# Peptides against a protein of PDB entry 4KTY: the designs that were tried, part 128

Target 1, 266 residues: chain A of PDB entry 4KTY
Amino acid sequence: YVLNDIGVIFYGEVNDIKTRSWSYGQFEDGILDTCLYVMDRAQMDLSGRGNPIKVSRVGSAMVNAKDDEGVLVGSWDNIYAYGVPPSAWTGSVDILLEYRSSENPVRYGQCWVFAGVFNTFLRCLGIPARIVTNYFSAHDNDANLQMDIFLEEDGNVNSKLTKDSVWNYHCWNEAWMTRPDLPVGFGGWQAVDSTPQENSDGMYRCGPASVQAIKHGHVCFQFDAPFVFAEVNSDLIYITAKKDGTHVVENVDATHIGKLIVTKQI

## One batch from the design tools (peptide; made by RFdiffusion4, then SolubleMPNN)

Design b2_p20_3_s3 (from b2_p20_3, 12 letters changed)
Fold by OpenDDE base, seed 5:
Structure b2_p20_3_s3 (fold): chain B 266 residues (1-266), chain A 20 residues (1-20)
Amino acid sequence: as target 1 above (266 residues)
Amino acid sequence: TPQHKLDLQEILKKFKESLK
C-alpha cells in the first residue's frame, strides 16, 4: 500500500463495474517535493507533518482547490474548456507536477482523480493508503445520517426541497494509521476524502474517520464519521411535503445506499 | 464513465416497483 506505484480504480455502475489503471508515481522525481510544497501551502507546522492524522486531514483539504487554492478543481457539468477533462488523466504525476510548476489549481478532476492524487500524496509521505469505490454513494447535505427525498403530494420528487443526493459511484481513500486520540480498537484503516463535498469545521475536507468505528455504528468519533457513515449506510427517507408545511414519512428504503464497496486487494 | 448524480425520480420508480 506504500510501495505500489500503479493501481486500479473501480468505477461505473453497480451492474456494470469498470476498472481503470492509475499511475500513482510516488517515487517519481519531484513528487515528494510537491507533497512537501502542498503542506507548505497549507501552512502546516513542521511538528505536525509527522502525524498521519494531521497529514491526512490536511491532505483531504489541500488536494481540492476549494478554500486554500489546493491541487485540483472539480467539475461535474461536462464542461472542461479551461483545462483537461477528468477522464484524460492517467495518473497523479502530471497533475502534481503541474501544480508545483504553476502554483495554481489544476483543472479538472472528479472523484477518482481526487482519490488518485490523494493516494499518491499519502503514499509519498509513508502513509499506507488505498482507494475505495462505493456504488450508490449518498451525499447527506444536512448531517442527519439520512437521505431525505422530498415528494410532492402527487408522489413525484420535489427537486427544490430535496438537498441530499446519490452518486452513481464515489471514490475516496482509506489510510492506515494508529488513532491514539480514539479508544483502543479504532486504529487501522481511516476513511479520508479529498473530493469537495461538505464543509468540515470551516474547510472542504473529510476524515480521518475510523472505518472500524463506522462499521460498529460509532459516529461520534472525529473526524466526519457521520458523513462517511451516511455515504455507505443512509436510509432513503421518502417524505411528502404538504402544502401546509407539514412532513409525512411515506416510505423508508434501507437497501439502496452502499450496494457495493470495492477496493483493490493486497 | 464520469461520476454523476442519480435521478431520484428513477430511484423512486424502481423502489415503488419493488414494493409490488
Scores: peptide ipSAE 0.601, ipTM 0.935, DockQ to the pose 0.909
Fold by OpenDDE base, seed 4:
Structure b2_p20_3_s3 (fold): chain B 266 residues (1-266), chain A 20 residues (1-20)
Amino acid sequence: as target 1 above (266 residues)
Amino acid sequence: TPQHKLDLQEILKKFKESLK
C-alpha cells in the first residue's frame, strides 16, 4: 500500500465493472517535493505533518481546488475545453508536477483522478492508502443519512425538492492509521475523500472517517462519518410531496446504495 | 466511462418494476 506505484482503479457500472491502470508515481522525481509543496500551500504547521490524521484531512482538502486553490479542478459536465479531460490522465505524476510548476489548479478531474492523486499524496508521506470504488454511491446533501427521492402526486420524480443524488460509481481513499482521538478499535482503515462533494467544517474535504466505526453504525465520530456512511449505506426514501405541502414516505429501499464496494487487495 | 449522477426517474422505474 506504500511501495506499489502502479494500481488498478475500478469504475463503470455495477453490471459492467471496468478497471483502469493508474500510475501513482510516489517515487518519481519531484513528487515528494510537490506533496510538501501542497502542505506548504495549505499552511500546514510542521508539527502536524507527522500526524496522519491531520495530513490526510489536509490532503483531502488540498487535492481538490475548492477553497484553497488545491491541486485538481473537478468537472462533470463533459466540457473540458480549458484543460485535460479526466479520462486522459493515466497517473498522478503529470498532474502533481503541473501543479507544482504552474502553482495553479490542474484541470480536470473526476473521482478516480482525485483518488489517484490523493493516493499518491498519502503514499508519498508514508501513509498506507488504497482506492475504494463504491457503485451506487449516494451523495447525501442535507446530512440526514438518507437518499431522498421526492415524487409528485402523479408519481414522477421531482428533482427540485432535494439535492441528494446517486453516483453510478464513486472512488475515494482509505488510509491506514491509528486514531488516538477515537475509542479503541476504530483505528486502521480510514475513509478519506478529496473529491469535492460536501462542505466539512468550512472546506470541501472528507475524513478521515473510521471504516470500522461506520461498519458498526457509529457515525458520531470525526470526521465526516455521517457522509461516508450515507455514501455506502443510505436508504432510498421515496417521498410523495403532496399539493398541501405534506410529505408522505411511500417506500424505502435499503438495498440499492452501496451494492458493490471494491478495492484492490494487493 | 465518466462518473455521473444517476437518473432518479430511471431508478424509480426500476423500483416500481421490482414491486410488480
Scores: peptide ipSAE 0.589, ipTM 0.933, DockQ to the pose 0.887
Fold by OpenDDE base, seed 3:
Structure b2_p20_3_s3 (fold): chain B 266 residues (1-266), chain A 20 residues (1-20)
Amino acid sequence: as target 1 above (266 residues)
Amino acid sequence: TPQHKLDLQEILKKFKESLK
């Protein structure tokens, strides 16, 4: 996981799975230096730089530009006039070197770009890491572990009331580490995500969240386990918003989210 | 290639069809 400098990222649709090559380039000149620079920009204490828990959490914050002028600016509006379209990137090296040179966020990224750069960051720092793709990935914006889809009385979706959303696919990272801060058995792969989705204690960051804990329904453990759990296992709750302000649950779909989770096996 | 949010109305439609 640490030694491979080229990888494959899964994307597309669940019924039309696609792959793209991504050059992580963790051994390329200037990349390690840039990763250290990223931690410097985050004002990370030296004592924490050897702790994969702290490093991965800082990385999840700094790979996105929000809050802290981090590496990548996300864009999902199909307008990329002031930078590079997300699909044009083929690896992490150009992005990281541009960031180091300009000292300004690089435009633009989407989930696989964030995940690719974050993977490089983790591997550069000796943290085993891989990219995970989740098809039908939920975005729970109110941390209630479910996807609330509000319906009009006519049965159509009320887009104004419906704040939660579902990605066709979403990529994030898993980093391997021990979790002495958690109960025994919750070490190993930890979900971390640098794509700016939700605020976590004041910053757009996510994880590390124990994959084992999430698989067993334990969402009470740091960090951001409820959000990650919702991404892969939230129920779709169809709620009719009546004119009198009352809400009625019409249907529940417990099989839609997280239909397929794919990662490269080595 | 681009990541995008799904049309929830379409998801609902498919869900209803699955119930038949």
Scores: peptide ipSAE 0.598, ipTM 0.935, DockQ to the pose 0.902
Fold by OpenDDE base, seed 2:
Structure b2_p20_3_s3 (fold): chain B 266 residues (1-266), chain A 20 residues (1-20)
Amino acid sequence: as target 1 above (266 residues)
Amino acid sequence: TPQHKLDLQEILKKFKESLK
């Protein structure tokens, strides 16, 4: 999980799973220095740089450009002027070296690009890490642990009221570490995500969230467990918005989100 | 293939079909 410099990222659709090769290049010249530079840009205290909890959380913030002029600018509108289309990247090295050279955010990334660069960052700093792909990945925008889908009275989706969304797939990272800040048993793999999705206590970052805690429904544990839980286990709540302003729950689908979670084990 | 948000109307349609 630390030594492999080439990996495979799963993407596509749940019924048409695809794989993409990704070069992490954590041992390439200048990459470690760039990772240290990223922490410098984050103004991370030297004392915290040996703590994988702090490092992974800072990394989740800094791999995206939001808030702090971090590494990557995300784009999902299929318009990639003034940069490189997300699909054109084949690894982390070019991205990180460009960031170090220009000292400006690199354009553009989507989830697998963020995850790829973040994986390099973690591995460079000695944190075992892997990429996880979740198909039918929920984006809960208010951390209420459910996907609220609002319906018109005619039964069609009200896109204006519906703020939550579902990705066809989403990639994030799992980092291996002890969690002395959590109860015994919740160390090991921690979900961390550098794709800018939601604000977490003042900036776009996510994790580390204990995978074991999430699996057992302990969403009260830091960091961002409710969001990660929702990504993989949200119920779809179909709510009819009445003309009088009242909301009525019409249906609940507990089987749609998180249909498949895939990661390379070796 | 780029990452994209799913069409919730299609999801709803499939869900309704599953209830039959």
Scores: peptide ipSAE 0.604, ipTM 0.937, DockQ to the pose 0.905

Design b2_p20_3_s4 (from b2_p20_3, 14 letters changed)
Fold by OpenDDE base, seed 3:
Structure b2_p20_3_s4 (fold): chain B 266 residues (1-266), chain A 20 residues (1-20)
Amino acid sequence: as target 1 above (266 residues)
Amino acid sequence: TPQHVLDLNEIKKKFEESLK
């Protein structure tokens, strides 16, 4: 989880799982220096750089360009006129070196690109890390631990009222660390995500969230456990918004989100 | 395959089919 510089990222559809090779390149020339540069840009105190909790949280923020001119600019509109299409990247090295050289965010990334670069960052700094792919990954926009799908009276989805969304797949990272700030048993793998999805205490970042805590339904622990929980376990709540402004729950789908979660075991 | 947001109408349809 630290020594491997080449990995496999799962993507595609739940019924058509695909794999993509990704070169992390954590041992390549200039990469460690770039990771240190990233922390410098974040103005991270030296005392915190040895703390994987702080490092992973800062990395989560800095791998995306939002808020702080971090590493990658995301794009999901199939228009990549001012940079490199996300699918063209094959590893982290070119991205990180470009960032270090230009000192400007690199265009463009999607979830696996963010996860790939973030994985390099974590491994460079001695934090065991892996990439996780979640198929039918929920994006809870209002932090209520469920997917609120509003319907018109005809049964069609009201896209204006529906703020929550579901990704066909989403990639994020798990980082191995102790969590002395949490109760015993909630150390180990921690979910961290650099893909800009939601604001967390003023910045687009996510985690570290205890995987064990989430698996046992404990979402009260820092950081961003409710959001991560929702990604993998949200119920789809179908709500009819009536003309008079009242809401009626028509149906609940508790089996759709997080159909398959895949990570490399070796 | 790029990452993309799913059509919720299709998801709803599939769900309803699963209830049959």
Scores: peptide ipSAE 0.604, ipTM 0.942, DockQ to the pose 0.898
Fold by OpenDDE base, seed 5:
Parts: C-alpha cells; sequence; structure tokens
Structure b2_p20_3_s4 (fold): chain B 266 residues (1-266), chain A 20 residues (1-20)
C-alpha cells in the first residue's frame, strides 16, 4: 500500500464495472517535495507532520482547491475549456508537478482524480493508502444520515426541494493508521476524502473516519463519520411534500445506496 | 465514463418495480 506506484481504480456503473490504470508515482522526482509544499501551503506545523491523523485531514482539504487554493479544481459540467478533462489524466505526477510549478490549482478533476492524487500524497508521506469505489454513493447534505427525496403530489421528484443526491459512483481513500484519539479497536483503515462534497468544520474536507467504527454503526467518532456512513448506508426516504407544507413518508428504500464497494486487493 | 449525479426519478421507478 506504500510501495506500489501503479494502481487500478474502479469506476462506471454497478452493472458495468470498469477499471482504469493510475500511476501514483510517489517515488518520482519532485513528488515528495510537492507533498511537503502542499503542507507548507496549508501552514501545517512541523510537529503535526508526523501525525497521520493530522496529515490525512490536511491532505483531504488541500488536494481540492476549495478554501485554500489546493491542488485540484473539480468540474462535473462536461465543459473543461480552461484545463485538462478529468478523463485525460493518467496519474498523479503531472498534476502534482504542475501544481508545484504554477503554484495554482490544477484543472480539472473528478472523484477518481482526487482519489488518485490523494493516494499519492498519503503514500509519499509513508501512510498506507488505497482507493475505494462506492457505487450508488449518497451525498447527504444535512447530516441526518438519510437521503431525503421529496416528491410532488404526482409522485415525481421535486428537484428544487430535494437537496440530497446520489452519485453513480464515488471514489475516496482509506488510510491505515492508529487512532489513539479513539477507543481501542477503531484504528486501522480510515476513510478520507479529498473530493469537495461537504463542509467539515469550516473546510471542504473529510476524515479520517474509522472504517471499523462506521461498520459497527458508531458515527459519533471524529472525523465526519456521519457523512461517510451516509455515503454507504443511508436509506432513501421518499417524502411527499404536500401543498400545505406537510410531509408524508411514502416509502423507504434501504437497498439502493452502497450496492457495491470495491477496492484493489494487495 | 465521468462521475455524475443519478436521476432520482429513475431510481424511484426501479425501486417501485422491485416492490412488485
Amino acid sequence: as target 1 above (266 residues)
Amino acid sequence: TPQHVLDLNEIKKKFEESLK
């Protein structure tokens, strides 16, 4: 998880799983220096740079350009006139070196690009890391651990009222570390995500969230466990919004979100 | 293929079909 410099990322649809090669290049010239530069831009104290909890959290913030002029600008509009289309990237090296050279955010990325660059960042700094792909990945925007889908009286989705969304797939990272800040047993793999999705204590960042804690329904532990839990396990709540403003739960789908979670084996 | 947000109407339709 640290030594491999080439990997495979899963994407596509649950019924049409696809793979793409990604070159992490954590040992390439200039990459370590760039990772250090990223932490410098984050104004991270030297004392914190040896703590994988702090490093991974800072990385989740800095790999995206939001808030802090970090590495990558996300775009999902299928218009990439002022940069490189996300699908054109083949690895992390060019992105990181461009960032170091220009000292400006690199355009453009989507989830697998963010995950790829973040994986390089983590591995470069000696943190074992892997990429995870979740099909039918929920985006809970109000931290209530469910997907609220509001319906018109005719049964169609009210897109204006519905704020939560579902990705066809989403990629994030898992980083291996001890969690002395958590109870015993919640170390190991920690979910971290650099794709800008939700604000976490003032910044677009996510994690580290204990995978073991989430698997056992413990969402009270730092960081961002409720959000990660919702990505993989939220129920779809279909709610009819009546004209008088009242809400009626019409149905609950507990089988749609997180249909398949895939990661590369060792 | 790029990452994209799913059409919730389609998801709802598929869910309803699964209930039959």
Scores: peptide ipSAE 0.611, ipTM 0.943, DockQ to the pose 0.893
Fold by OpenDDE base, seed 4:
Structure b2_p20_3_s4 (fold): chain B 266 residues (1-266), chain A 20 residues (1-20)
Amino acid sequence: as target 1 above (266 residues)
Amino acid sequence: TPQHVLDLNEIKKKFEESLK
């Protein structure tokens, strides 16, 4: 949807689902200009600005500050001394206008803030977009489509070896577009994520990944389908790392990740 | 509530309980 400038974002825990209002403000003064400025900062040529595939991918990269001095700096360590706590934001307008004014990344955001700003960006540019919240959202750091949880011989998680992680919840965006670069049937909603999680071909960005493709297990299609697939469908693989260096799979939990995926149908 | 990484030990415990 592109017309609604106020939305609801789901967050919290799977057993304690919460909602927060978010003002996208895509029609507010200066917001479209800021979105164009974002694309200018990305050095996006004019020819690409009409392509939702390119625009959404650029937006995915530029809404986060990594690599390219994009819009938002993420922080998850509860230290927000040099900016605004993520929870204090109520919409995209202040963030985008601050970015445009200061020409420096805005501090700070977490997933819903990234998703909110990204939603504004997409809608400003005429791309239908919505926010999706995934509870028990996996972060596969090695692109093997599973969550490798390494255990000590005593059964406790080996935090040093375990690089993959699970978010209590994670928000990203779905953008509506045709995908002429993909086989027929894989257009429509595309997962895009501006929260900096993994490097994708040189930048912290994610998508567009065909939701239909992912639903049918087609992770070979650009962009970042394996990562998005893992977010919602990773098996938890419990592996005992023995002292001799051998690994033994103790258990597999195929039902934990992606327990609930929620989006407001607007 | 803020977004945060879950404690995998707790997840493991819950999983193990589900196996009983």
Scores: peptide ipSAE 0.601, ipTM 0.940, DockQ to the pose 0.898
Fold by OpenDDE base, seed 2:
Structure b2_p20_3_s4 (fold): chain B 266 residues (1-266), chain A 20 residues (1-20)
Amino acid sequence: as target 1 above (266 residues)
Amino acid sequence: TPQHVLDLNEIKKKFEESLK
């Protein structure tokens, strides 16, 4: 997981799974220096740079440009006039080197680009990492562990009231580390996500969240376990908002979110 | 293909069909 500098990222639709090659290039000239520069820009204490928990959390914040002028600017509106379309990137090296050279956020990325660059960052710093793709990935905006879908009286979704959303697919990372800050058994793979989705204690970052903890419903464990849990396991709650302001649960779909989670084994 | 937000109406429709 650390030594492989070329990978495969899954994307597309659950019924039409696609793959793309991604060059991580963690051993190429200037990349390690850039990763150190990223931590410098984050003003990360030297004492914390040897701690994969702190490093991965800082990385999740710094790979996105929000809050801290990090590496990548996300764009999902199909307008990329001031940069490179997300689909044009083939690896992390050009992005990271551009960031180091310009000292400004690079445009543009989507989830797999964020995950690709983040994977390079983690591997460069000696943290085993892989990319995970989740199809029908929920975005819970209030960390209540469910997708609240508000309906009009006619049964159509009320887009104004509905703040939660579902991605066709979403990519994030898993990083391997011990978690001495958690109970025994919750080390190993930790979910970390650099795609800016939700604010976590003042910054757009996510993780590390213990995969084992999430699998067993321990969403109280740091960091951001409720959000990651919701991405893969939230129920869709269909709620009719009546004119009188009352809410009625019409239905619950417990089978739609997280239909398929894919990651490369090697 | 780009990452995109799904149409929740379509998701709802598919779900309702699955209940039949």
Scores: peptide ipSAE 0.616, ipTM 0.945, DockQ to the pose 0.891

Design b2_p20_4_s1 (from b2_p20_4, 9 letters changed)
Fold by OpenDDE base, seed 1:
Structure b2_p20_4_s1 (fold): chain B 266 residues (1-266), chain A 20 residues (1-20)
Amino acid sequence: as target 1 above (266 residues)
Amino acid sequence: EKSSNDLPLSYFEELLKKLK
């Protein structure tokens, strides 16, 4: 999880799983220096740079450009005239070296690009890391652990009231570390995500969230466990918004979100 | 080379029909 410099990222649809190669290049010239530069730009205390909890959290913030002029600018509108289309990237090295050289955010990334660069960052700094792909990945934006789908009385979706969304697929990272700040048993794999999705205590970042804690329904532990839990386990709640302003639950689907979570073991 | 995208809300309309 640290030594492999080439990997495979899963994407596509749950019934048509696809793979793409990604060169992490954590041993390439200038990459370690760039990772250190990223932490410098974050103004990270030297004392914290040996702590994988702090490093992974800072990395989740800095791999995206929001808040802090981090590495990558995300774009999903299929208009990439001012940079490189996300699909054109084949690895982390060119992105990181461009960031180091220009000292400006690199355009553009989507989830697998963020995850690829973040994976390089983690591995470069000695943190075992892997990329995880979640099919039907929910984006809960009101922290209620549900995917709320609001319906008109005629059964059509109310797009104005429906704020939550679901990615066809989403990629993030898992980093291996001990969690002395959590109860015993919640170390190991920690979910971290650099794709800018939600604000976490003032910054667009996510994790580290204990995978074991989430699997056992413990979402009260730092960091961002409710959001990660919702990505993989949200119930689809169909809510009819009546004209009188009342809400009635029309249907619940507990099987759709997080239908498949894939990661390579190498 | 398929980009990640939010599922259209119409997807859930059709899904709901199947659930009923």
Scores: peptide ipSAE 0.549, ipTM 0.914, DockQ to the pose 0.520
Fold by OpenDDE base, seed 4:
Structure b2_p20_4_s1 (fold): chain B 266 residues (1-266), chain A 20 residues (1-20)
Amino acid sequence: as target 1 above (266 residues)
Amino acid sequence: EKSSNDLPLSYFEELLKKLK
């Protein structure tokens, strides 16, 4: 295992896969201190700081600014007047140092920025971590493990009946750890996500979810396994909403979500 | 660089047309 301080993040579209360099900088001056500061801001007990399960979960919450004035403010509206456009970042160092200096959330991030900073955070704290990019990544908003697409009787999509969505691509992290809280065999890589997507037990956070559990459909395992499962394996359900209020399933596509999942091996 | 974005609903409309 080698901790690289520079990585590659995959993005773009499945038909036009792109890569960008990202400097994690986990060994640069002030970065470890900032990571400790992040945990301090989270009011994390010292006893928990040695537990990668707790650390990764706290990290998933604190790398985003929601709920707890964490590191990064997300923005997807292409208006970045009060900060730095997500695409302008080239690494984690400037973001983390700004956070430490200002003691205020840094603007702005999107998934790869969140993932980059989170990767630094994890690695700084001795947790092996990598970034994963999922193309056609579902955002299951109602926790039914489906990507619901509602259609009017005329065939047009009705956008009001669901908040489910699909990202062209989404980046999150996998962290390596044992999971004594899970059955044997579900340690190893754990999906964790700091991009604020869904509330998980009171905070915008995600994971750690056992990758092995997800692969085998064990969505009952903590944490947030259903959400992660949905990101990579949701069925597209085309539903016609009839005038009488009934719903008719017109089509099911079980192969579209998670069409490609890419990660650079550590 | 391309931002991460929700796929527009029109994407699925077109996809469905291909499936039918």
Scores: peptide ipSAE 0.516, ipTM 0.909, DockQ to the pose 0.515
Fold by OpenDDE base, seed 3:
Structure b2_p20_4_s1 (fold): chain B 266 residues (1-266), chain A 20 residues (1-20)
Amino acid sequence: as target 1 above (266 residues)
Amino acid sequence: EKSSNDLPLSYFEELLKKLK
């Protein structure tokens, strides 16, 4: 594998794909120390620090500030008065060094910032990692592997009932590792995500989820395979909520979510 | 520079119209 300290992250729209440079800086002074500090803050035992499964799962939790005073505070409200706008970051180094110095979460990040910092974390610890961008990325909020869109009888979307959402694009990471805890064939690339989206067994974290398992529809394997599967393969289910409380499926679109998944190769 | 955003619900309303 090749550990490059500069990368490209895909973003934008599916019909207008954009790229941005990101400096991972995993070899810069203080960065490895900061990654170790992150694991210290997570109170990760020493024996687990050599296990990429445990490390990537802890990393997915600690790169976001939720639950554990982790590295980055997310913000999507376009108001960044108390920190740095997500778009202003150009790499992981400044973020990680600020975290190490202040010992407080750094403001602010969005998905590519989380993914960038997480990529640095993984690579620093010797785990091959890359960033993946998913266009039309579903956020399944009720773990039913569907994007449920509830409609009023007039055809308008019922915003109160519609709890699931879809990102125009979302970035997460894939980490390369063996999965002795899974059946043969489900090692290799594992999806891990540090952007705080859903609670996973008590923490905002995601993965590692076997990419091979997800590709073959195996969502029963740890960790968070159903959520990742839903991100890339949820059907859009249009449901009319009748006044009498009954639900009628009006339409199903199985082609929209995960329309394009892009990652830099080599 | 474009941030990640939830697609507005109106997006799906328009999408549904195309499906019908």
Scores: peptide ipSAE 0.547, ipTM 0.912, DockQ to the pose 0.508
Fold by OpenDDE base, seed 2:
Parts: sequence; C-alpha cells; structure tokens
Structure b2_p20_4_s1 (fold): chain B 266 residues (1-266), chain A 20 residues (1-20)
Amino acid sequence: as target 1 above (266 residues)
Amino acid sequence: EKSSNDLPLSYFEELLKKLK
C-alpha cells in the first residue's frame, strides 16, 4: 500500500531528463467517492470491485474519455481552447473533482496526466501503484512486436506505409497485485495504461500486463502483453518498399526502443 | 514543460544514416 500523496513524474528526453511534481491526493475529501463513481459509470459489477485485476483494467479504460465518457480527454495538438492545457495540471484532485461535479470528461490530458490520475485511482482503491516513464516508447499499431519503418527506394521514410510511431517519452502505471489467472511468479507489478493508444477487446485500455512476463517474453499472458512488450522492446525494422511491391529489410535496430525506463522507487 | 510527442519520421531517416 502506497501512502505517498505527492509524487514525481519523469519526462522530457533521455538526454535531458526532467521531473515534475504531482499531487495524487488519494486521501483528500471526495476523491475516493469519485473513484467509486468512476466504477459506477463503468457499470462495474460490485462483485468485481474487490479484484485488482478487474479494477485496474476498468480504470485503464475509464481514466480516458474514449468509449465510455471517462475522466480525461487527450490532446496532443498544442491547441487547448476548450479546457486546461495538460501542462497546467499539478495533480489529480482538481481533475477528479471536476469529473465528479460535471459528470463529463475533463479536458485535457497527455500521458503523465493520465498516469497521474490513474495512479490516484489505483491508490484510492487500495492498489499499490507507481508511474513509469519510458523514453523512446514505441506504439505498435498492428501487434507484430516491431516498429516498422517503411522506406522509399531513396531512403526517405514512406509516411503513408509507416503506421507505427515512437513517443519521445511515454508514462504509464504499474500496479501491484497477485495474478491468480497467470502462472506462479507473474504476480507483482503489472503494467496498466490509461492513455488511449490501442483498442483492446473493444475499448481503449491496456493491462494489467505482468511486468515479469514481459521481461521474460511471455507476451501471450493477458492482458495486452504484446502491446506493452512492443512499447519497451520493439526492434526498429527499416523496410524498403520497392516499386514492384516487394519489401526488403534494410536494417534492424534492437537498441533504440525502451532506451530508458524510469520510475520512482516505492 | 515538454509535452509528449511522436518522434518525427525524419528522426528515423537520420538515425538510419548513422547506422549505415
């Protein structure tokens, strides 16, 4: 159980690591009630609310506004005319209380905001949680565990064919729980991510994915292990798309993705 | 404050040049 009310979130770039303070406020008045409200909005069965696996997965879905009018609307276009710029938030409390009051998604968040609010949600519900920052975080959109970079014959990137992307940094959460649904040894820290990135069985959610499973390449273990694995361990595959339609692997870089993964020690 | 962003595709073009 994590009692720390204020945390540090890492961001920036691998060569210029930055930190920001974040107030989780999991013990502040109205916050627990708001977390329960979030689960109510998710129409989560009462029987499942004591299961950290189900709770963390629901939280992953509900902290983002997609699909279910969850807590936060993401925006990355540097235009925040109808809300608060992501960088202006200093903690979870104002966001959660606004959500509870307005009963509408709060604008706007980016990964650290999602992670901050999600961290509060997890901690409020008695789930030990921390925020993890991954520098050079891959976004594999076709679940092939690769970052495919398609090239024209002249060596320039083909933007039309290249659908995968890499974040300069990405923040998500790790939640501590037992995993009786997995083989022995794959409990403990579980990666969960509320930043809407990919659809997982019908909703924008991610996890819980066993950190131990991912570290040992067990991507078949629920939930969303392939996606999380790709975020931290994808090879950059440079593929030349020839005019005749053939694809040739030009280069492979296995050292770039997940260059640095940082979290505050709990 | 630095926002999170997708790396531009040009980043990988330059990276590839260094690998060759």
Scores: peptide ipSAE 0.547, ipTM 0.914, DockQ to the pose 0.520

